# Ledger of designs, part 69: peptides against a protein of PDB entry 7AL2

Target 1, 85 residues: chain A of PDB entry 7AL2
Amino acid sequence: YEIMLIRPKTIDDINYVVDQVLEESNPVILDLSFLEKESPANFKLAGEKIKQMRSNYGAEALLLSRCNDKNLIIIAPKGVSLVRK

## One batch from the design tools (peptide; made by RFdiffusion4, then SolubleMPNN)

Design b2_p23_3_s1 (from b2_p23_3, 6 letters changed)
Fold by OpenDDE base, seed 5:
Structure b2_p23_3_s1 (fold): chain B 85 residues (1-85), chain A 23 residues (1-23)
Amino acid sequence: as target 1 above (85 residues)
Amino acid sequence: VELPLEIPKDEDLVDFLKTVPKE
């Protein structure tokens, strides 16, 4: 698999993340800082999509970084395990 | 707060992130 890296800015970007996780079975490391700052509506939408992927498809999601300029989350599809050392 | 943190499955992401202090 590939690990996709993206800082979503639009709904299309959000849907791209969903497609990568569910259709391509690729983990995605995404920075939601843009949406959080610039589009509360799309930020909320992104969160809902993440929740749906976890609830309905067994995806995992972890918060990797939280600061003023970063909101990094990794989403892994079912079958790709995220393991903490 | 020590990261990474698991995002609660039954919680809204926006609400969760409000509880996490920024570095």
Scores: peptide ipSAE 0.676, ipTM 0.929, DockQ to the pose 0.861
Fold by OpenDDE base, seed 2:
Structure b2_p23_3_s1 (fold): chain B 85 residues (1-85), chain A 23 residues (1-23)
Amino acid sequence: as target 1 above (85 residues)
Amino acid sequence: VELPLEIPKDEDLVDFLKTVPKE
């Protein structure tokens, strides 16, 4: 598999993340800082999509970084284990 | 707060992120 890197800015970008996790079975490291600052509606939508992937498809999610300019999250499809040591 | 953190499955992501202080 591949690990995808993206800083979503549009609904199309959010749907790209969903496609990568559910259809391509690729983990995605995404920075939500743009949406958090520029589009509350799409930030909420992104969160809802992530919740849906976890609740309905067994995806997992970790918060990697939280600072002024970063909101880094990794979303992994079912079958890819995220392990904290 | 020590990161990485597991995002709780029983919470909305947006609400959770609001409770995590920025570095």
Scores: peptide ipSAE 0.676, ipTM 0.929, DockQ to the pose 0.854
Fold by OpenDDE base, seed 3:
Structure b2_p23_3_s1 (fold): chain B 85 residues (1-85), chain A 23 residues (1-23)
Amino acid sequence: as target 1 above (85 residues)
Amino acid sequence: VELPLEIPKDEDLVDFLKTVPKE
């Protein structure tokens, strides 16, 4: 698998994340800071999509960084283990 | 708070992120 990196800015970007996790089975490290600042509606949408992936498909999620310019989260598909030491 | 941090599965992601203080 590949690890995808993205800072989503549009709905197309959000759907890209979903496609990578569910269809391609690739983990995604995404920065939600743009959506959080510029589009509360799309920020909410991104959160809902991530919740759905976790609830319905066994995806996992970890928060990696939280600062003024970054909200880094890793989303991993079922079968890719995220382990905190 | 020390990161990385597991995001609760039963919590809304947007709400969760609002509770985590920025560095």
Scores: peptide ipSAE 0.675, ipTM 0.929, DockQ to the pose 0.822
Fold by OpenDDE base, seed 4:
Structure b2_p23_3_s1 (fold): chain B 85 residues (1-85), chain A 23 residues (1-23)
Amino acid sequence: as target 1 above (85 residues)
Amino acid sequence: VELPLEIPKDEDLVDFLKTVPKE
């Protein structure tokens, strides 16, 4: 698999993340800072998509970074484990 | 707060992130 890196700005970008996780089985490291600042509606949508992927498909999600210019989250498909040392 | 953190499955992402201070 590949690890995808993206800072979503549009609904198309959000759907791209979903496709990567569910269809391609690729983990995605995404920065949600743009949506958080510029589009509350799409930020909420992104959160709902993440919830759905976890609840319905066994995806996992971790918050990696939280600062002024970053909101980094990793979403991993079922079968790719995220392990804390 | 020490990262990384697991995002709760039963919580809205927006609500969760409000509880995590920046940096």
Scores: peptide ipSAE 0.675, ipTM 0.929, DockQ to the pose 0.843

Design b2_p23_3_s2 (from b2_p23_3 with E10D E12N E18K K19T R22A)
Fold by OpenDDE base, seed 1:
Structure b2_p23_3_s2 (fold): chain B 85 residues (1-85), chain A 23 residues (1-23)
Amino acid sequence: as target 1 above (85 residues)
Amino acid sequence: VELPLEIPKDENLEDFLKTVPAE
């Protein structure tokens, strides 16, 4: 698999994340800071999509980094384990 | 707070993030 990196800015980007996780079975490291600041609605949507992927498809999600201008999350499809040392 | 953190499955992301201090 591949690990996709993205800072979503549009709904298309959000859907891209969903496609990568569910259809391509690729983990995605995404920075949601843009949406969080610029589009509360799309930020909420992104969160809902993540929740759906976890609830319905067994995806896993971890918060990797959090600061004033960063919101880094990894979403892994079922079958890709996120292991903490 | 020590990251990475698991995001709760039964919580809205935006609500969860409000509870996480920066870095």
Scores: peptide ipSAE 0.701, ipTM 0.929, DockQ to the pose 0.808
Fold by OpenDDE base, seed 5:
Structure b2_p23_3_s2 (fold): chain B 85 residues (1-85), chain A 23 residues (1-23)
Amino acid sequence: as target 1 above (85 residues)
Amino acid sequence: VELPLEIPKDENLEDFLKTVPAE
């Protein structure tokens, strides 16, 4: 698998993340800072998509970095485990 | 706050993030 890196800015980007996780089974490290600041609606949508992937498909999600201008999250498909050391 | 942090499965992401202190 590959690890995808993206900072979503549009709905297309959000759907791209979903496709990568569910269809390609690739983990995605995404920065949601743009949506959080510029589009509350799309930010909420992104969150809902993440919740759906976890609830319905067994994906896992962790917050990697948080500050005033950063919102870094990793989403892994069911087949890839995230292990803390 | 020490990260990484698991995001709650039952909460809305925007609500969860409001509870996480920066840095």
Scores: peptide ipSAE 0.700, ipTM 0.928, DockQ to the pose 0.817
Fold by OpenDDE base, seed 3:
Structure b2_p23_3_s2 (fold): chain B 85 residues (1-85), chain A 23 residues (1-23)
Amino acid sequence: as target 1 above (85 residues)
Amino acid sequence: VELPLEIPKDENLEDFLKTVPAE
């Protein structure tokens, strides 16, 4: 698999994340800071998609970094384990 | 706060993030 890196700015970008996780089985490290600041509606949508992937498909999600202008999250598809040592 | 941090499965992301202080 590949690890995808993206800072979503549009609905198409959000759907790209969903496709990468569910169809391609690729983990995604995404920065949601743009949506959080520029589009509360699309930020909410992104969160809903993440919730759906976790609830229905066994994906996992962790917050990696949080500060002003940064909102870094990793989403892993079922079968790719996120392990803390 | 020490990261990485698990995001609650039953909570809205926007609500969760409001509770997390800056790293």
Scores: peptide ipSAE 0.700, ipTM 0.929, DockQ to the pose 0.829
Fold by OpenDDE base, seed 4:
Structure b2_p23_3_s2 (fold): chain B 85 residues (1-85), chain A 23 residues (1-23)
Amino acid sequence: as target 1 above (85 residues)
Amino acid sequence: VELPLEIPKDENLEDFLKTVPAE
């Protein structure tokens, strides 16, 4: 698999993330800082999509980094384990 | 806050992230 890196800015970007996780089985590292700052509606949508992937398809999600200008999350498809040492 | 953190499955992401302070 590949690890995709994206800072979503549009609904198309959000749907790209869904496609990568569910159809391509690729983990995605997301920077949600743009949506958080610029579009509360699309930020909420991104969260709902992540929730759906976890609830219905066994995806995992972790918050990797949080600061004033960063919101970094990894979402991994079922079969790719996120393991903490 | 020590990261990484597991994101709760039963919460809205936007609500959770608003409550997480900076590292």
Scores: peptide ipSAE 0.704, ipTM 0.929, DockQ to the pose 0.794

Design b2_p23_3_s3 (from b2_p23_3 with E10D E12D E18K K19T R22A)
Fold by OpenDDE base, seed 5:
Structure b2_p23_3_s3 (fold): chain B 85 residues (1-85), chain A 23 residues (1-23)
Amino acid sequence: as target 1 above (85 residues)
Amino acid sequence: VELPLEIPKDEDLEDFLKTVPAE
């Protein structure tokens, strides 16, 4: 698998993340800071998509970094485990 | 706050993030 890196800015980007996790089985490290600041609606949508992937498909999600201008999250498909050391 | 943190499965992301202190 590959690890995808993206800072979503549009709905297309959000759907790209979903496709990578569910169809390609690739983990995605995404920065949601743009949506959080610029589009509350799309930010909410992104959150809902993440919730759905976890609830319905066994994906895992962790918050990696949080500050005033950063919102870094990793989403892993069921086949890839995230292990804390 | 020490990261990484698991994001709650039953909570809205925006609500969760409001509870996480920056830095």
Scores: peptide ipSAE 0.707, ipTM 0.930, DockQ to the pose 0.814
Fold by OpenDDE base, seed 1:
Structure b2_p23_3_s3 (fold): chain B 85 residues (1-85), chain A 23 residues (1-23)
Amino acid sequence: as target 1 above (85 residues)
Amino acid sequence: VELPLEIPKDEDLEDFLKTVPAE
């Protein structure tokens, strides 16, 4: 698999994340800071998509980094384990 | 707070993030 990196800015980007996780079975490291600041609605949508992927498809999600201008999350499809040292 | 943190499955992301201190 590949690990995709993205800072979503549009709904298309959000859907890209979903496609990568569910259709391509690729983990995605995404920075949601743009949406969080610029589009509360799309930020909420992104969160809902993540929730759906976890609830319906067994995806896993971890918060990797949090600061004033960063909201870094990894979403892994079922079958890709996120292991903490 | 020590990251990474698991995001709760039964909580809205935006609500969870409000509880996580920066850095």
Scores: peptide ipSAE 0.707, ipTM 0.930, DockQ to the pose 0.816
Fold by OpenDDE base, seed 3:
Structure b2_p23_3_s3 (fold): chain B 85 residues (1-85), chain A 23 residues (1-23)
Amino acid sequence: as target 1 above (85 residues)
Amino acid sequence: VELPLEIPKDEDLEDFLKTVPAE
């Protein structure tokens, strides 16, 4: 698999994340800071998509970094485990 | 707060993030 890196700015970007996780089985490290600042509606949508992937498909999600201009999250498909040392 | 941090499965992301202090 590949690890995808993206800072979503549009609905197409959000759907790209969903496709990568569910169809391609690729983990995605995404920065949601743009949506959080510029589009509360699309930010909410992104959160809902993440929740759906976790609830319905066994995906996992962790917050990696949080500051004024950063909202870094990793979302991994069911087949890829996130392990903390 | 020490990261990485698991995001609650039953909570809205925007609500969760409001509870996480920066850095």
Scores: peptide ipSAE 0.707, ipTM 0.931, DockQ to the pose 0.813
Fold by OpenDDE base, seed 2:
Structure b2_p23_3_s3 (fold): chain B 85 residues (1-85), chain A 23 residues (1-23)
Amino acid sequence: as target 1 above (85 residues)
Amino acid sequence: VELPLEIPKDEDLEDFLKTVPAE
């Protein structure tokens, strides 16, 4: 598999993330800082999509980095294990 | 805060992030 890196800016980008996780079975490392600052509605939508992927498809999600201007999250499909050491 | 952190499954992302202090 591939690990996708993206800083979503549009609904199309959000749907791209969903497609990568559910259809391509690729983990995605997201920077949600753009949506968080520029589009509260799409930021909420992104969060809802992540929640749905976890609830309905067994995806996992971790917060990787958080600061004033950073919001890094990894979401992995069910078949890819995220392990904390 | 020590990261990575698991994002709660039963909470909205925006609400969770409000509880996480920076860095």
Scores: peptide ipSAE 0.707, ipTM 0.931, DockQ to the pose 0.815

Design b2_p23_3_s4 (from b2_p23_3 with E10D E12D E18K K19T R22K)
Fold by OpenDDE base, seed 1:
Structure b2_p23_3_s4 (fold): chain B 85 residues (1-85), chain A 23 residues (1-23)
Amino acid sequence: as target 1 above (85 residues)
Amino acid sequence: VELPLEIPKDEDLEDFLKTVPKE
């Protein structure tokens, strides 16, 4: 599999994340800082999509970084485990 | 806060992130 890296700015980008996780079975490291700052509605939508992927398809999600210019989250499809040492 | 953190499955992401300090 591939690990996709994206900083979503549009709904199309959010749907791209969903497609990568569910259809391509690729983990995605995404930076939600743009949406958090520029579009509360799409930021909420992104969160809902992540929640749905976890609830319905067994995806896993971790917060990697939280600062002024980053909101990094990794979401992994079922079958790719995220292990913390 | 020590990262990485598991994102709660039953909570809205935007609400969770509001509780996580930046930097």
Scores: peptide ipSAE 0.726, ipTM 0.939, DockQ to the pose 0.841
Fold by OpenDDE base, seed 2:
Structure b2_p23_3_s4 (fold): chain B 85 residues (1-85), chain A 23 residues (1-23)
Amino acid sequence: as target 1 above (85 residues)
Amino acid sequence: VELPLEIPKDEDLEDFLKTVPKE
């Protein structure tokens, strides 16, 4: 598999993340800082999509970094384990 | 706060992130 990196800015980008996790079975490291600052509605939508992937498809999600200019989250599809040392 | 952190499954992401201090 591949690990996809994206800083989503549009609904199309959010749907890209969903497709990568659910259809391609690729983990995605995404920076939500743009949406958090520029589009509260799409930021909320992104969160809802992440929740849905976890609740309905067994995806896993971790917060990797939180600072002024970064909001990094990894979403992994079922079958790819995220393990903390 | 020590990262990485597991994001709660039963909470809205935006609400959770408000509780996490930046940096």
Scores: peptide ipSAE 0.727, ipTM 0.939, DockQ to the pose 0.837
Fold by OpenDDE base, seed 3:
Structure b2_p23_3_s4 (fold): chain B 85 residues (1-85), chain A 23 residues (1-23)
Amino acid sequence: as target 1 above (85 residues)
Amino acid sequence: VELPLEIPKDEDLEDFLKTVPKE
């Protein structure tokens, strides 16, 4: 698999994340800082999509970084394990 | 807070992120 990196800015970008996780089975490291600052509605939508992927398809999600210009989250599809040491 | 941090499954993401201090 590949690990995808993206800073979503549009609904198309959000749907791209969903496609990568569910259809391509690729983990995604995404920066939600743009949506958080520029579009509360699309920021909420992104969160809802992440929740749905976790609840319905067994995806996993972790917060990696939180600062003024970064909101980094990793989403892994079922079958790709995120392990803490 | 120490990251990485698990995101709660039953909470809205925007609400959770408001509780996490920015570094």
Scores: peptide ipSAE 0.726, ipTM 0.939, DockQ to the pose 0.831
Fold by OpenDDE base, seed 5:
Order: sequence, then C-alpha cells, then structure tokens
Structure b2_p23_3_s4 (fold): chain B 85 residues (1-85), chain A 23 residues (1-23)
Amino acid sequence: as target 1 above (85 residues)
Amino acid sequence: VELPLEIPKDEDLEDFLKTVPKE
C-alpha cells in the first residue's frame, strides 16, 4: 500500500481521503488544521466521514499531533493495523 | 497529553478535539 499525505481544504479533498481509504486501501495522514480554522462545516463533514469509515468499514483513526498549526490524524483501512510501541 | 490518541468511535471529532490540549 501507499501512505497518502494531505491537508484537506475542500469537499473534494475530503472525498479524496475517503476514496484512498476505502477504494485504494491506503492509509492517509491528514492535517485537518485548515478546515478547523477556515470551514467549520467542512471540518464537521470530515469528522463525519472518518466516523463512517470506522463504523461501517473497520477503519482505524488516531490523533498524531495537536497544536495551533497542526491537526494530524492517521486513518488506516481495515487490514492495515496501527501498532503502538 | 501523550500522543498518539485513539479517536473515540462514538463521539464527534470536533467535540473530541476540544478536549485535547494544544501543545
């Protein structure tokens, strides 16, 4: 698999994340800081999509970084496990 | 707070993130 990196800014970007996880089975490291700051509606949408992927498709989601400039989350498709040391 | 943190499955992301202190 490939690990995709993205800082979503639009609905198209959010859908891209969904496609990567569900269709391509690629983990995605995404920075939601732009949406969090600039678009509460799309930020909420992104969260809903993540929730749906986890609830309906067995994806995993972890918060990696939280500061003023970053809101990093990794989403892994079912079959790619996220392991803590 | 020590990261990474698992995002709760039954909570809205924006609500969860409000509980996580920024560094």
Scores: peptide ipSAE 0.727, ipTM 0.939, DockQ to the pose 0.853

Design b2_p23_4_s1 (from b2_p23_4, 8 letters changed)
Fold by OpenDDE base, seed 2:
Structure b2_p23_4_s1 (fold): chain B 85 residues (1-85), chain A 23 residues (1-23)
Amino acid sequence: as target 1 above (85 residues)
Amino acid sequence: SEVEKESEEVAESLIKEGEELLK
């Protein structure tokens, strides 16, 4: 698999993340800081999509870094385990 | 702000379901 890196800016980007996780089975490291600042509505949508992937599809998600300039999250599809050492 | 609250809500959801924050 591939590990995708993306800083989503549009709804299309959000749907791309969903597609990568659910259809391609690729983990995604994403930075939500753009949406958080520029589009509260799409930021909320991204959060809802993450919740859906966790609740309905067995995806895992970890918050990697949360600060003023970054909101980094890794989302892993079912079958790819996230392990903290 | 409301945006910050939503960010916190996502983080809290992850924690509540057994996911952890990386320091």
Scores: peptide ipSAE 0.046, ipTM 0.635, DockQ to the pose 0.063
Fold by OpenDDE base, seed 1:
Structure b2_p23_4_s1 (fold): chain B 85 residues (1-85), chain A 23 residues (1-23)
Amino acid sequence: as target 1 above (85 residues)
Amino acid sequence: SEVEKESEEVAESLIKEGEELLK
C-alpha cells in the first residue's frame, strides 16, 4: 500500500481521503488546518467522514499533532494496524 | 468559535474511542 499525505482544501479532497481509505486501503496522514481556517462547514464534514469510517468500516484514527498551525490525523484502513512503541 | 468547538468535538471523539494524541 501507499501512505498518502494531504492537506485537504476542498470537498473533493475530503472525498479523496475517503476513497483512499475505503477503496484503496491506503493510510492517510491529513492536516485539517486549512479547512479549519478557511471552511468551517468542510472542516465539520471532514470530521464527520472520519467518524463514519471509524464507526462503519473499521478504520482506525489517531491524533498526531494538535497545535496552533496544524491539525494532524492519521487514518488507517481496517487491514493496517497503528502500533505505538 | 464554532470551528474550535468542532475541532474539540473530533478530538474528544477520537479520545473516547481509545486513540490519544501522539507526543
Scores: peptide ipSAE 0.049, ipTM 0.639, DockQ to the pose 0.062
Fold by OpenDDE base, seed 5:
Structure b2_p23_4_s1 (fold): chain B 85 residues (1-85), chain A 23 residues (1-23)
Amino acid sequence: as target 1 above (85 residues)
Amino acid sequence: SEVEKESEEVAESLIKEGEELLK
């Protein structure tokens, strides 16, 4: 599989993340800082999609960094284990 | 701000459900 890195800017980008995790089984490292700044509605949508993937499809999510200019999350599809050393 | 509240809500949800927070 591939590890995708993306800073979503549009609804299409959000749907791309969902497709990568659920259909392609690729982990995604995403930065939500653009949506947080530019579109509260799409930021909320992204958060809801993450929750849905965790609750309904066995995805895992780790918060990598939360600060003024970053909101980094890694989302792993079912079958990919996230391990902290 | 409202945007910050939503960001923290997502973070708190992840932590509450046992996901790790990395700095």
Scores: peptide ipSAE 0.050, ipTM 0.643, DockQ to the pose 0.063
Fold by OpenDDE base, seed 3:
Structure b2_p23_4_s1 (fold): chain B 85 residues (1-85), chain A 23 residues (1-23)
Amino acid sequence: as target 1 above (85 residues)
Amino acid sequence: SEVEKESEEVAESLIKEGEELLK
């Protein structure tokens, strides 16, 4: 698999993340800081889709870093385990 | 603000003990 890196800016980017996780089975490291600042609606949409992937599809998600200028998370599809040493 | 509320909701849904790796 590949590990995708993205800072989503549009709905198309959000749907790209979902497709990578659910259809391509690729982990995604993403920064939500742009959406958080520029589009409350799309930020909410991204959050809802992450929740859905966790609840319904067995995806895992971890917060990597959060401050006023970044909101980094990793989302792993079912079958790719995130393990803390 | 609504942005702050939504940000907090998403963050809390992703936070578990030891899940923040980059500081």
Scores: peptide ipSAE 0.056, ipTM 0.642, DockQ to the pose 0.058; fails the geometry check

Design b2_p23_4_s2 (from b2_p23_4, 11 letters changed)
Fold by OpenDDE base, seed 4:
Structure b2_p23_4_s2 (fold): chain B 85 residues (1-85), chain A 23 residues (1-23)
Amino acid sequence: as target 1 above (85 residues)
Amino acid sequence: SSVEEESKKVADDLIEEGEKLLK
């Protein structure tokens, strides 16, 4: 698999993340900081999609970093385990 | 706004889950 990195800015970007996780089975390192600042509606949408992937498709999500300018999350598809050592 | 409030709830939930996973 590939690990995708993206800072979503549009709905198309959000759908890209969903496609990568669910269809391509690629982990995604995602920065939600742009949506959080610029589009509360799309930020909510992104969060809902992440929740759906976790609850319905066996995806795993982990917060990597949260600060003023970053909201980094890794989303792993089913079959890729995230383990803290 | 209502949208902002809902968005913040989503963010808070993710933060809480993430912090839990990170110990």
Scores: peptide ipSAE 0.029, ipTM 0.592, DockQ to the pose 0.057
Fold by OpenDDE base, seed 2:
Structure b2_p23_4_s2 (fold): chain B 85 residues (1-85), chain A 23 residues (1-23)
Amino acid sequence: as target 1 above (85 residues)
Amino acid sequence: SSVEEESKKVADDLIEEGEKLLK
C-alpha cells in the first residue's frame, strides 16, 4: 500500500481521502488545519466522514499533532494496524 | 454560527478521542 499525505481544501479532497481509505486501502495522513480555519462546514463534513469510516468500515484514526497551524491525523483502513507504543 | 458551533463540537470529539487510538 501507499501512505497518502494531504491537506484537504475542498469537498473533492475530502472525498479523495475517503476513496483512498475505503477503496484503495491506503493509510492517509491528513492536515485538517485548512478546513478548520477556512471552511467550518467542510471541516464538519470531514469529521463526520472520519467517524463514519471508523464506525462502519473498521477504519482507525490517531491524532498525530495538534497545534495552531497543524491538525494532523492518520486514518488507517481496515487491515492496516495502527500501533501506539 | 451554528455550523461553526457544530464543527467545533466534531473537532473537539476528534481531538479528545484522538489523544488515544480511535477504533
Scores: peptide ipSAE 0.042, ipTM 0.635, DockQ to the pose 0.058
Fold by OpenDDE base, seed 5:
Structure b2_p23_4_s2 (fold): chain B 85 residues (1-85), chain A 23 residues (1-23)
Amino acid sequence: as target 1 above (85 residues)
Amino acid sequence: SSVEEESKKVADDLIEEGEKLLK
């Protein structure tokens, strides 16, 4: 698999993340800081999509870093385990 | 705004879950 990195800015970007996780089975490291600052509506949407992937498709999501200019989350598709060492 | 308030709630949930997992 590939690990995709993206800082979503649009709904299309959010759907890209969903596609990567669910269709391509690729983990995605995403920075939600743009949406959080610039589009509260799309930030909410992104969160909902992440929850849906976790609840319905066995995806895992982990917050990697949270600060003023970063909101880094990794989403792993089912079959790719996130392991903390 | 209402949207902003809901977005904040989502953010808080994600942060809480993330911090829990990282501990």
Scores: peptide ipSAE 0.035, ipTM 0.605, DockQ to the pose 0.056
Fold by OpenDDE base, seed 3:
Structure b2_p23_4_s2 (fold): chain B 85 residues (1-85), chain A 23 residues (1-23)
Amino acid sequence: as target 1 above (85 residues)
Amino acid sequence: SSVEEESKKVADDLIEEGEKLLK
């Protein structure tokens, strides 16, 4: 698999993340800081999509870093385990 | 192992914080 890195700015980007996780089975490292600042509605949408992927499709998510200009989260599809050592 | 359990707790905390931020 491939690991995708993206800072979503649009709904198309959000849907791209969903497609990568659910259809391509690729982990995605997201920076949600742009949406959080520029579009609260799309930020909420992104969060809802992540929750749905976790609840319904066995995806895992982990917060990597949170600061003023970063909101880094990794999402792993079912079959790719996130393990901290 | 104890190390794995500690790591899981840290990971779970980060997951919970992430979920809070995404609401």
Scores: peptide ipSAE 0.031, ipTM 0.532, DockQ to the pose 0.126; fails the geometry check

